# Designs tried in a protein design run: peptides against a protein of PDB entry 4Z63. Part 306

Target 1, 334 residues: chain A of PDB entry 4Z63
Amino acid sequence: LCLGMNDLTGNIPEDLFHLKRLNLLGIQENRLSGSLSREIRNLSSLVRLDVSWNLFSGEIPDVFDELPQLKFFLGQTNGFIGGIPKSLANSPSLNLLNLRNNSLSGRLMLNCTAMIALNSLDLGTNRFNGRLPENLPDCKRLKNVNLARNTFHGQVPESFKNFESLSYFSLSNSSLANISSALGILQHCKNLTTLVLTLNFHGEALPDDSSLHFEKLKVLVVANCRLTGSMPRWLSSSNELQLLDLSWNRLTGAIPSWIGDFKALFYLDLSNNSFTGEIPKSLTKLESLTSRNISVNEPSPDFPFFMKRNESARALQYNQIFGFPPTIELGHNN

## One batch from the design tools (peptide; made by RFdiffusion4, then SolubleMPNN)

Design b2_p29_2_s2 (from b2_p29_2, 13 letters changed)
Fold by OpenDDE base, seed 3:
Structure b2_p29_2_s2 (fold): chain B 334 residues (1-334), chain A 29 residues (1-29)
Amino acid sequence: as target 1 above (334 residues)
Amino acid sequence: MTRSFDLKPLTMEDLEKLKATGKGSYLTA
């Protein structure tokens, strides 16, 4: 049953919960309000539940133990409060959980040893507090993780050295500290292709340790951190780099010539730093900026990117990395 | 999806012009 993209108001009719053979319930992009009914438990054949972009409030009902076939739960952009229900945090069937842009709070707790099928987790823009859950690497299929815009004080856990499934990771604006430790840990994530760390590590030094290596890194965004230091030499070994944003930092020194050696680099933002010297001539040789055909057949993160203006609360949303036009931003340097 | 951009080859003069024009934006996710 797909009733998305309407102006439906009120609660879900109770009679809908008598549909025991229903595999898909999509009621997204409406004006449905009140609590999400516990009677969802009656939909025992449910594979996909999409209640996103509504006005739901209250706690998410703890009924997911009665939904043994549920693979997809989409609840982004609602008013949900409380924590992740215990039955949801222990779901062995769940592949994708998206609860971005809610009012969920408390410590983030997931039973990763039970969540054997979890591939994508989006909990961005919530009110989770405490530390990052150290057991996330126990979610052996977890590839896509958005935890941006929460209050995860402290450092990236050392256990994340073992996060082999991790490919797409956003921790933007989560009050993280110690960028040297974070990069030193995350370099061990062999499948990491996308790393977004914007609005963390305020005023720290960007490490220039030649021992750091991100073999499969395609997207690196570490903007608006007030980072000191220079362009890191370790980044030159990330031969697959496609997108680099280090804007709105306090980086100094010259822009190195090796930045023009990235064959796939189509988006470069080094603006609003303190770089000096001449622009490397090698930037004129970037094939991705001169070629008419950018064939990007690569998987994108499940979470959206946002282009934010420093003074504006409004951001432009980009659902795909390839939605960005070829870009070089070098403005507001010395 | 292949997007074709009719981008002329970037010259050093083009890069110098880009140095003067910042969008005043940054990416986050």
Scores: peptide ipSAE 0.371, ipTM 0.814, DockQ to the pose 0.668
Fold by OpenDDE base, seed 5:
Order: C-alpha cells, then structure tokens, then sequence
Structure b2_p29_2_s2 (fold): chain B 334 residues (1-334), chain A 29 residues (1-29)
C-alpha cells in the first residue's frame, strides 16, 4: 500500500492494521501526526515501512519483535523522541534503518550481535549524546553509517579498527576530537570509500603522517574544522580519490603537484584556506577534467550530502555524488 | 554508479580565474 506524497492528516486508520499480508506500507510525505500506532505489530508480513516526512511524534513503538520480515524502516524527518526501541535495536531482519532528522535522544544503543542483516544506518540530525557506540563493528554487514549532527563527545572508538564492513561514514558536526586518532583508527577500515568529518576537530592539526594509508578512499570531506598544517602527504597514496573537500580550514604551504596525479579526481575544494605559492600546473593535466568520455565508478552512500554556505543557511541537498558538477575551488587563499 | 565525464580542458588561465573566485560553500553530510 503506497499512500505517499498526499495531504493525509491525522493518524493511520486502524483498519489498515488488519492487512496481515501487507508487505509494503508507504505513507511518506504526508501530514500524518500523533504517535506511530502500536498496532503496526499486526502487520506480520511487513517488509518495508516508510513513514518518513510526516509529523509523527512520541516514542517509536517497541513492536519490532512482531515484525520478523521487516527489512526497511524509513522514519526520517519526523518528531520521534526517546531512544531506539529495544525490539528495533535487536531486529535480525532489518537491513536499513533511517531515522535521520528526528528528536531521538539518550545514548545510542544497538545490539549489533543481533542485527545480523543491518547494512545501512542513518541516525543523522538527532539528539543522541554520549560516546560513539563501541560495538558498531559487531554489525558485520553494516556498510553505510550516518551519525552526523549528534552530540558524540570524545574520540572515534579504537574498536572501529575492526569495522571491516564500513564503506560510507559520516560523522559531520558531532563534537569529535582528536583527528590524528580518528584517521589512525579509520585507516584500518579497508572498505572505507567515503569519509565525511566536516565541523569536527576544531583547531587541530591535520596529521601529515606518511604511515597513514586509506586504500580505497574515493571521497574525503573534512571541511570547516579550522585545521592547521599542510596538504597531507599520506593522501597522495589514495589513488582512487574522486572528491576532496578541505575548504574552510587554516591549511598552509603550497598546493602540492601530486594533486594533479589523481586520475579520477573531479571535485576539488581547497578554498578558504591559507595556501600560498603557485597553482600546480599538474592540475591542468587532471584526466577527469581534460579527457573526454572518462567513466568513473562513483561511490553511492545512502546518506545525502549537503552544500552549506554557512552553518545557519539552508543547505542544498545532494542525494548522490553524481549531483556534484566537476569542480575546482581554489579561491580565498593567501 | 558509473559517471561519464565530457569536460573542457582546464587551462592555466582558467586556474588563475579560479584563484580569484570561490563558491563560499563547503560540503557536509
């Protein structure tokens, strides 16, 4: 049953919960309000539940133990409060959980040992607090993780060295500290292709440690961190780099010539730094910008990107890396 | 996803123009 993109108001009619064979309930992009009914438990055949872009409030009902076939739960852009209910945090069937842009709070707790099918987690823009959950690497299929815009104090957990499934990771604006430790840990994530760390590590030095290596890194975004230092030499070994944004930092020194050696680099933003010297002539030799008919396999994180003009401005949303035009931004340097 | 690029060659003059310009934005997720 798909009733998305209407002007439906009120709550879900109780009679809908009599549909015992219903596999898909999509009621997204409406004006549905009140609590999400506990009677969802009656939809025992449910595979996909999309309640996103509504006015739902209250706690998410703890009924997911009665939904043994549920693979997709989309609840982004609602007014949900409280935590992730225990039955949801223990769901063995769930592949994708999207609760981005809610008012969920408390310590983030997931039973990753039970969540054997979880491959995508979007909890961005909530009110989770405390530390990052150390047991996330126990979610053995978890590839996409967005935890941006929560209040996770401290550092990236050491356990994330074992996060072998991790491919796409955003921690933007989550009050993280110690970029050296974070990069030192995350380099062990051998499947990591996309890393977004914008608005963290305020005023720290970007490490220039030649021992750092990100084997499969395609997208690196570390903007608006007030980072000091220079263009890191370790990045030159990430031969698959497609998108680099280090804008709005305090990086100094020259833009190195090796920046032009990235065959797939189509988006480069080094603007609003303190770089000096000449623009490397090697940038004119970037194959992705100079050659016709170059095909690049882009990463596809499930979480959206945002282009922000400032912290208070409405961001432009980009659901895919494809949405970005080929770009070189070098402006507002010394 | 595979993306194809058909871009105009970038010149040093283009790069010098880019040095003076900026979008005034940054990426986040």
Amino acid sequence: as target 1 above (334 residues)
Amino acid sequence: MTRSFDLKPLTMEDLEKLKATGKGSYLTA
Scores: peptide ipSAE 0.349, ipTM 0.806, DockQ to the pose 0.783
Fold by OpenDDE base, seed 4:
Structure b2_p29_2_s2 (fold): chain B 334 residues (1-334), chain A 29 residues (1-29)
Amino acid sequence: as target 1 above (334 residues)
Amino acid sequence: MTRSFDLKPLTMEDLEKLKATGKGSYLTA
């Protein structure tokens, strides 16, 4: 049953929960309100539940043990409070969990050993607190992780060196500390292609450790961290780099010539730093900016990007990396 | 999805112009 993108109001009719053979319930992009009924437990054949972009409130019901076929739960952009229900945090069938932009709180706890099918997790823009869960790498299929805009004080856990499934990771604006440790750990994630760390590590030094290596890194965003240091030499070995944003830092020194050697680099933002010297001529030779027809046919994170403007609370949303226009931003440097 | 961009080759003059123009934006996710 697909009822998305309407002006439906009130709660879900209770009679809907008698549909025991229902595989898909999509009621996204409505004005549905109140609590999500516990009677969703009666939908024992449910594979996909989409309640996103509504006005739901209260706690998410702890009934996911009665939904053994549930693969997709989309609840983003609601007013859900409390934690992730225990049955949801232990779901062996769940492939995708999206609860972005809610009011979920407390410690983030997932039983990753039980969540054997989980491949995408979006919990961005919630009120989770405490530390990052050390057991996330135990989610052996977990590829996409958005934990941005939560309050995860401290450092990236050492256990994340074993996060082999991790490909797309955002921790933007999560009160993280120790960028050197974070990068030192995350370099071991051999499948990591997208790393977003904006609004963390405030005033720290960006490490220039030649031992750091991100083999498959395509997207690196570490903006607005007030980072000190220079363009890191270790980044020059990330030959697949497509998007680099280091804007709104305090980086100094010259822009190195190797920045123009990235064949796939189509978006470069180094603006609002303290870079000095000449612009490398090699930037004029970026294949991605000189070729008339560049096909970017690459996997993108499941989570959206946002272009934030300092003067505006409004952000431009980009659902795909290739949605960014080819860009070189070098403005507001010394 | 494949997206193609038609871009003119950048010159040093273009880059110098870009140095003077900042959008005042940053990316986050």
Scores: peptide ipSAE 0.361, ipTM 0.808, DockQ to the pose 0.745
Fold by OpenDDE base, seed 2:
Structure b2_p29_2_s2 (fold): chain B 334 residues (1-334), chain A 29 residues (1-29)
Amino acid sequence: as target 1 above (334 residues)
Amino acid sequence: MTRSFDLKPLTMEDLEKLKATGKGSYLTA
């Protein structure tokens, strides 16, 4: 049953919960309000639940043990409060959980050992606090992770060295510290293609450790961290790099010539730094900007990107990396 | 997903112009 993109108001009719053979409930993009009924437990055949873009409030009901076939739960852009209910945090059937842009709070706890099917997690823009859950790597199929805009004080857990399934990771604006440790850990994620760390590590030094290596890195965004240092030499080994944003830092020195060796680099933002010297001539030879008919295999995280103007509340949303135009920004350097 | 594009070659003059035209934006996710 798909009732999305209407102006439906009030609550879900109770009679809807009698549909025990219902595999899909989509009521997204409405004005539905109140608590999400616990009677969703009666939908024992439910595979997909989409309640996103509504006015739901209260806690998410702890009834997911009664939904053994649920693979997709989309609840983004609501007013949900509390934590992830225990039954949801232990769901063996769940493939995708999207609860972005809610008011969920407390410590993030998932039983990753039980969540054997989880491949996509979006909990961005919530009120989670404490530390990043150390057991996330136990979610052996977890590929896409957005934890941006929470308050995960501290460092990236050492256990993330074993996060082999991780491909797309956003931790933007999550009060993280120790970029050297974070990069030192995350380099072991051999499937990591997208890493977004914007608005963390405030005033730290960007490590220039030649031992760092991100084999499959395609997208690196570490903007607005006030990072010191220079263009990191280790990045030159990430031959598949497609998008680099290091804008709004305090990076110094020259822009190195190897920046033009990235054959797939179509988006480069080094603006609002303290880079000096000449612009590398190698940038004029960047194949992705100079060649005709270039095909780039772009990574596709499930979480959206946002282009934010500094000091502006306005952001442009990009659902896909390929939505970005080919860009070089070098402005506001000294 | 694969994206294909056709761009004109950038010149050093183009890059110098880009240095002056910073949008004052950054990416986040």
Scores: peptide ipSAE 0.373, ipTM 0.818, DockQ to the pose 0.816

Design b2_p29_2_s3 (from b2_p29_2, 14 letters changed)
Fold by OpenDDE base, seed 2:
Parts: structure tokens; sequence; C-alpha cells
Structure b2_p29_2_s3 (fold): chain B 334 residues (1-334), chain A 29 residues (1-29)
């Protein structure tokens, strides 16, 4: 049953919960309000639940033990409060959980040893606090992780060295500290292609450790951190780099010539730094900027990117990395 | 999904102009 993109108001009709053979319930993009009914438990055949973009409030009901076939739960852009229900945090069937842009709070706890099918987790823009869950790497299929815009104080856990499934990771604006430790840990994530760390590590030094190596890194965004240092030499070994944003930092020195060696680099933002010297001529030789026909067909994270002009402005949303036009921004350097 | 772009080769003059035209934006997710 798909009832998305209407102006439906009120609660879900109780009669809908009698549909025991229902595999898909999509009621997204409405004005549905109140609590999400516990009677969802009656939908024992449910594979996909989409309640996103509504006005739901209260706690998410702890009924997911009665939904043994549930693979997809989309609840983004609601008013949900509380934590992740225990039954949801232990779901062995769940492949995708999207609860972005809610009011969920407390410590993030997932039983990753039970969540054997979890592939995508979007909990961005919530009120989670405490530390990053050390056991996230135990979610052996977890590929997409958005934890942006929470208050995960402290450092990236050492256990994330073992996060082999991790491919797309956003920790943007999550009050993280110790960028050196974070990068030192995350370099061990050999499948990591997208890393977003914007609005963290305030005033720290960007490490220039040649021992750092991100083998499959395609997207690196570390904007608006007030980072000091220079363009990191270790980044030159990330031969698959497609998008680099280091804007709104305090990086100094020259833009190195090796920045032009990235054959796939189509988006470069180094604006609002303190770079000096000449622009490398190698930038004019970037194949991705000089080729007449550039085809970009790359995997993208499940979470959206946002281009922000200022802290208060409406951000432009980009659902796909290749949705960005070829861009070089070098403005506001000294 | 495949996206294709037709790009003109960048010149040094183009890059110098980019220094002056910074949008003051940044990416986040």
Amino acid sequence: as target 1 above (334 residues)
Amino acid sequence: MTRSYDLKPLTMEDLEKLKATGKGSYLTA
C-alpha cells in the first residue's frame, strides 16, 4: 500500500493494521501526526515501512520483534523522540534504517551482533549524545553510516579499525575531537570511499603523516573545521579521489602540484583558507576537467550532501555525488 | 545513474578568475 505524497492528516486508520499480509506500507510525505501506532506489530508480513516526511511524534513503538521480515524502515523527517527501541536495535532482518531529522536522544545503542543484515544507517540530525558506539563494526554488513549533527563527543573509537564493511561515513557536525586519531583509525577501513567530517575538530592541526593511506577514498569533505596545517601529503596516494572539500579552514602553504594528478577529481574546494603561492599548472591538466566527455557513474552514499553558503542559509541538497557539477573553488585565500 | 559533462579545458586565466569568485560555500552531510 502506497499513500505517499498526499495531504493526509491525522493518524493511520486502525483498519490498516489488520492487513497481516501487507509487505509494503508507504505513507511518506503527508501530514500524519500523533504517535506511530503500536498496532504496526500486527503487520507481521511487513518488509518495507515508510513513514518519512510526516508530523509523527512520541517514541517509536517497541514492536519490531513482531516484524520478522522488516528490511526497510524509513522514518526521516518526523518528530520522534526517545531512543531506538530495543526490538529495532536487535532486528536481524533490518537492512536499512533511516531516522534522520528527528528528535531522538540518549546514547546510541545498537546490538550489532544481532543486526546481521543492517547495510544502511541514517541517524543524522538527531539529539543523540555520548560517545560513538564502539560496537558499530560488529554490524558486519554496515556500509552506509550517517551520524551527522548529533553530539557524539570524544574521539572515533579504536574499534573502527575493524570496520571493513564501511564505505560511506558522515560524522559532520558531531562535536568530534582528535582528527589525527580519527584519520589514523579510519584509514584501516579499506572499503571507505566517502568520508565527511565537516564542522568537527575545531582548530586542530590536519595531520601530514605520510603513513596515512586511504586506498579507496573518492570523497573527502573536511570543511569548516578551522584546521591548521598544510595540504596533507598522505592524500596524494588516494588515486581515486573525485571530490575534495577542505574549505573554511586555516590551511597554509602552497597548493601542491600533485593535486592535478587526480584523474577523477572533478570537485575541488579549497576556498576560505590561507593558502599562498601560485596555482599549480597541473590543475589545468586534470583529465576530469579537460575531457570533453566525462561520464560519472559511481556509487553514492544513501545520505544526502548539502552545500551551505552560510550557517543560516538554506542548503542545496545533493542526493548523488555526481550531482555536483565540475567545480574548482580557490577563493578567499591569502 | 550516469551523468555526463561536456567541459572546456581550463586555462590558468580561468583558475586565476576562480580565486576572485569564491562562493563562500562548503559541503556537509
Scores: peptide ipSAE 0.357, ipTM 0.811, DockQ to the pose 0.754
Fold by OpenDDE base, seed 5:
Structure b2_p29_2_s3 (fold): chain B 334 residues (1-334), chain A 29 residues (1-29)
Amino acid sequence: as target 1 above (334 residues)
Amino acid sequence: MTRSYDLKPLTMEDLEKLKATGKGSYLTA
């Protein structure tokens, strides 16, 4: 049953919960309000539940133990409060959980040992606090993780060196500290292609440690961190790099010539730094910008990117990396 | 997803112009 993109108001009619053979309930992009009914437990055949972009409030009901076939739960852009219900945090069937842009709070706890099918987690823009959950690497299929715009404080857990499934990771604006430790840990994530760390590590030095290596890194965004240092030499070994944003930092020195050696680099933003010297001529040789027929396999994170003009302004949302035009931004340097 | 690029080559003049310009934005997720 798909009733999305209407002007439906109120709550879900109780009679809908008698549909025991219902596999898909999509009621997204409406004006549905109140609590999400506990009677969703009656939908025992439910595979996909999409309640996103509504006015739901209260706690998410703890009934997911009665939904053994549920693979997709989309609840982004609602007013949900409280934590992740225990039954949801223990769901063995769940593949995708999207609760971005809610008011969920407390310590983030997932039973990753039980969540054997979880491959995508979007909890961005909530009120989670405490520390990053150390047991996330126990979610053995978890590839896509957005935890941006929460208040996790502290550092990336050491356990994340064992996060072999991790491919797409955003921690933007999560009050993280110690970029050296974070990069030192995350380099062990051998499947990591997309890393977004914007608005963290305020005033720290970007490490220039030649021992750092990100084998499959395609997208690196570490903008607006007030980072000091220079263009990191370790990045030159990330031969698959497609998108680099280090804008709005305090990086100094020259833009190195190796920046033009990236065959797939189509988006480069080094603007609003303190780089000096000449622009490397090698940038004119970027194959992705000079060749007419380059096919690049772009990473496809499930979480959206945002182009922020100002922290207070509405950002432009980009659901796909291909949505970015080929870009070189070098402005506002010294 | 595979993307095909059909772009005009950048010149040094283009790059020099880029030094004077900035979008005033940054990426986040």
Scores: peptide ipSAE 0.355, ipTM 0.805, DockQ to the pose 0.790
Fold by OpenDDE base, seed 1:
Structure b2_p29_2_s3 (fold): chain B 334 residues (1-334), chain A 29 residues (1-29)
Amino acid sequence: as target 1 above (334 residues)
Amino acid sequence: MTRSYDLKPLTMEDLEKLKATGKGSYLTA
């Protein structure tokens, strides 16, 4: 049953929960309100539940043990409160969980040992607190992780050295500390292609440790951290780099010539730093910016990017990296 | 997925103009 993108109001009709053979329930992009009924448990054949972009409130019902076939739960942009219910946090069938932009709170706890199928997790823009879950690497298929805009005080867990499945990771604006430790840990994530760390590590030094290496890194965003230091030399070894945003930091020194050696670099933002010297001529030779016909294979995280002009303005949402035009931003370097 | 762009070659003059006219934005996710 697909009823998405309408103007439906009120609660889900109770009779809908009598559809025991229902595999797909999509009621996204409506004005449905109230609590998500516990009677969802009656939909024992459910594979996909999409309740996103509604006005649902209350706690998510703890009925997911009665949904053994559920692979996709999309609940982004609602008013859900509380935690992730225990049955959901232990779901062996769940592939994708998207609860971005809710009011979920407490300590984030997932039974990753039980969640053997989980490959995408979006919990961005919630009220989770405490530390990052140390056991996330135990989710052996977890590829896409958005935990941005929560309050995960402290450092990236040491256990994330073993996060082999991790490919797309956002921790933007999550009160993280110790960028040196974070990068030192995350470099061991051999499948990591997208790393977003914006609005963390306030005033720390960006490490220029030549021992750091991100072999498959395509997207690096570490904006608005007030980071000190220079352009990190270790980044020059990330030959597949496509997008780099280090804007709104306190980086100094020259923009190095090796920045023009990235064959796939189509988006470069170094604006609002303290870079000095001449612009490297090598930037005029970036293949991705100089070729008339360029095909770029862009990584596609499941979480959206946001372009912010100022803290008060509504960010422009980019659902895909493909949405970014070829860009070089070098402004406001004084 | 692949995306193709028709891009004009950047000149040093273009880069100097970009340096002067930054949009003042940043990315997050």
Scores: peptide ipSAE 0.387, ipTM 0.821, DockQ to the pose 0.796; fails the geometry check
Fold by OpenDDE base, seed 4:
Structure b2_p29_2_s3 (fold): chain B 334 residues (1-334), chain A 29 residues (1-29)
Amino acid sequence: as target 1 above (334 residues)
Amino acid sequence: MTRSYDLKPLTMEDLEKLKATGKGSYLTA
């Protein structure tokens, strides 16, 4: 049953929960309100539940143990409160969990050992607090992780050295500290292609350790951290780099010539730093900016990017990396 | 999905113009 993109109001009719053979319930982009009914438990054949972009409130019901076939739960952009219910946090069938832009709170707890099928997790823009869950690497298929805009004080856990499945990771605006430790850990994630760390590590030094290496890094966003230091030499070894945003930092020194050696680099933002010297001529040789026809057919994270102009302005949303126009931003430097 | 862009080769003059311009934005996710 797909009833998305309507003007439906009120709650889900209780009689709908009698549909025991229902595999897909999509009621996204409506004005449905109230609590998500516990009677969802009666939908024992449910594979996909999409309740996103509604006005649901209250706690998410702890009934996911009665949904043994549920692979997809999309609840983003609602008013859900409380934590992730225990049955959801232990779901062996769940492939994708999206609860972005809710009011979920408390300590983030997932039983990753039980969540053997989880490949995508979006919990961005919630009220989770405490530390990052150390057991996330135990989710052996977890590829996409958005934990942005929560309050995860402290450092990236050492256990994330073993996060082999991790490909797309956002921790933007999560009150993280110690960028040197974070990068030192995350470099061990051999499948990591997208790393977003904007609005963390405030005033720290961007490490220039030549021992750092991100083999498959395509997207690095570390904007608005007030980071000090220079363009990090270790980044020059990330030959697959497509998007780099280091804007709104306090980076100094010259823009190095190796920045023009990235064959796939189509988006570069170094604006609002303290870079000095001449613009490298090598930037005129960026293949991605010199070719007449660039086809970008690359995997993208499941979580959206946002271009923010200021804290009060509505951000532009980009659902795909290739949604960004080819860009070089070097403005507001010395 | 595949997206294609039609781009003109950048010159040093183009890059020098970019020094004076900035969108005043940053990326986040």
Scores: peptide ipSAE 0.355, ipTM 0.802, DockQ to the pose 0.727

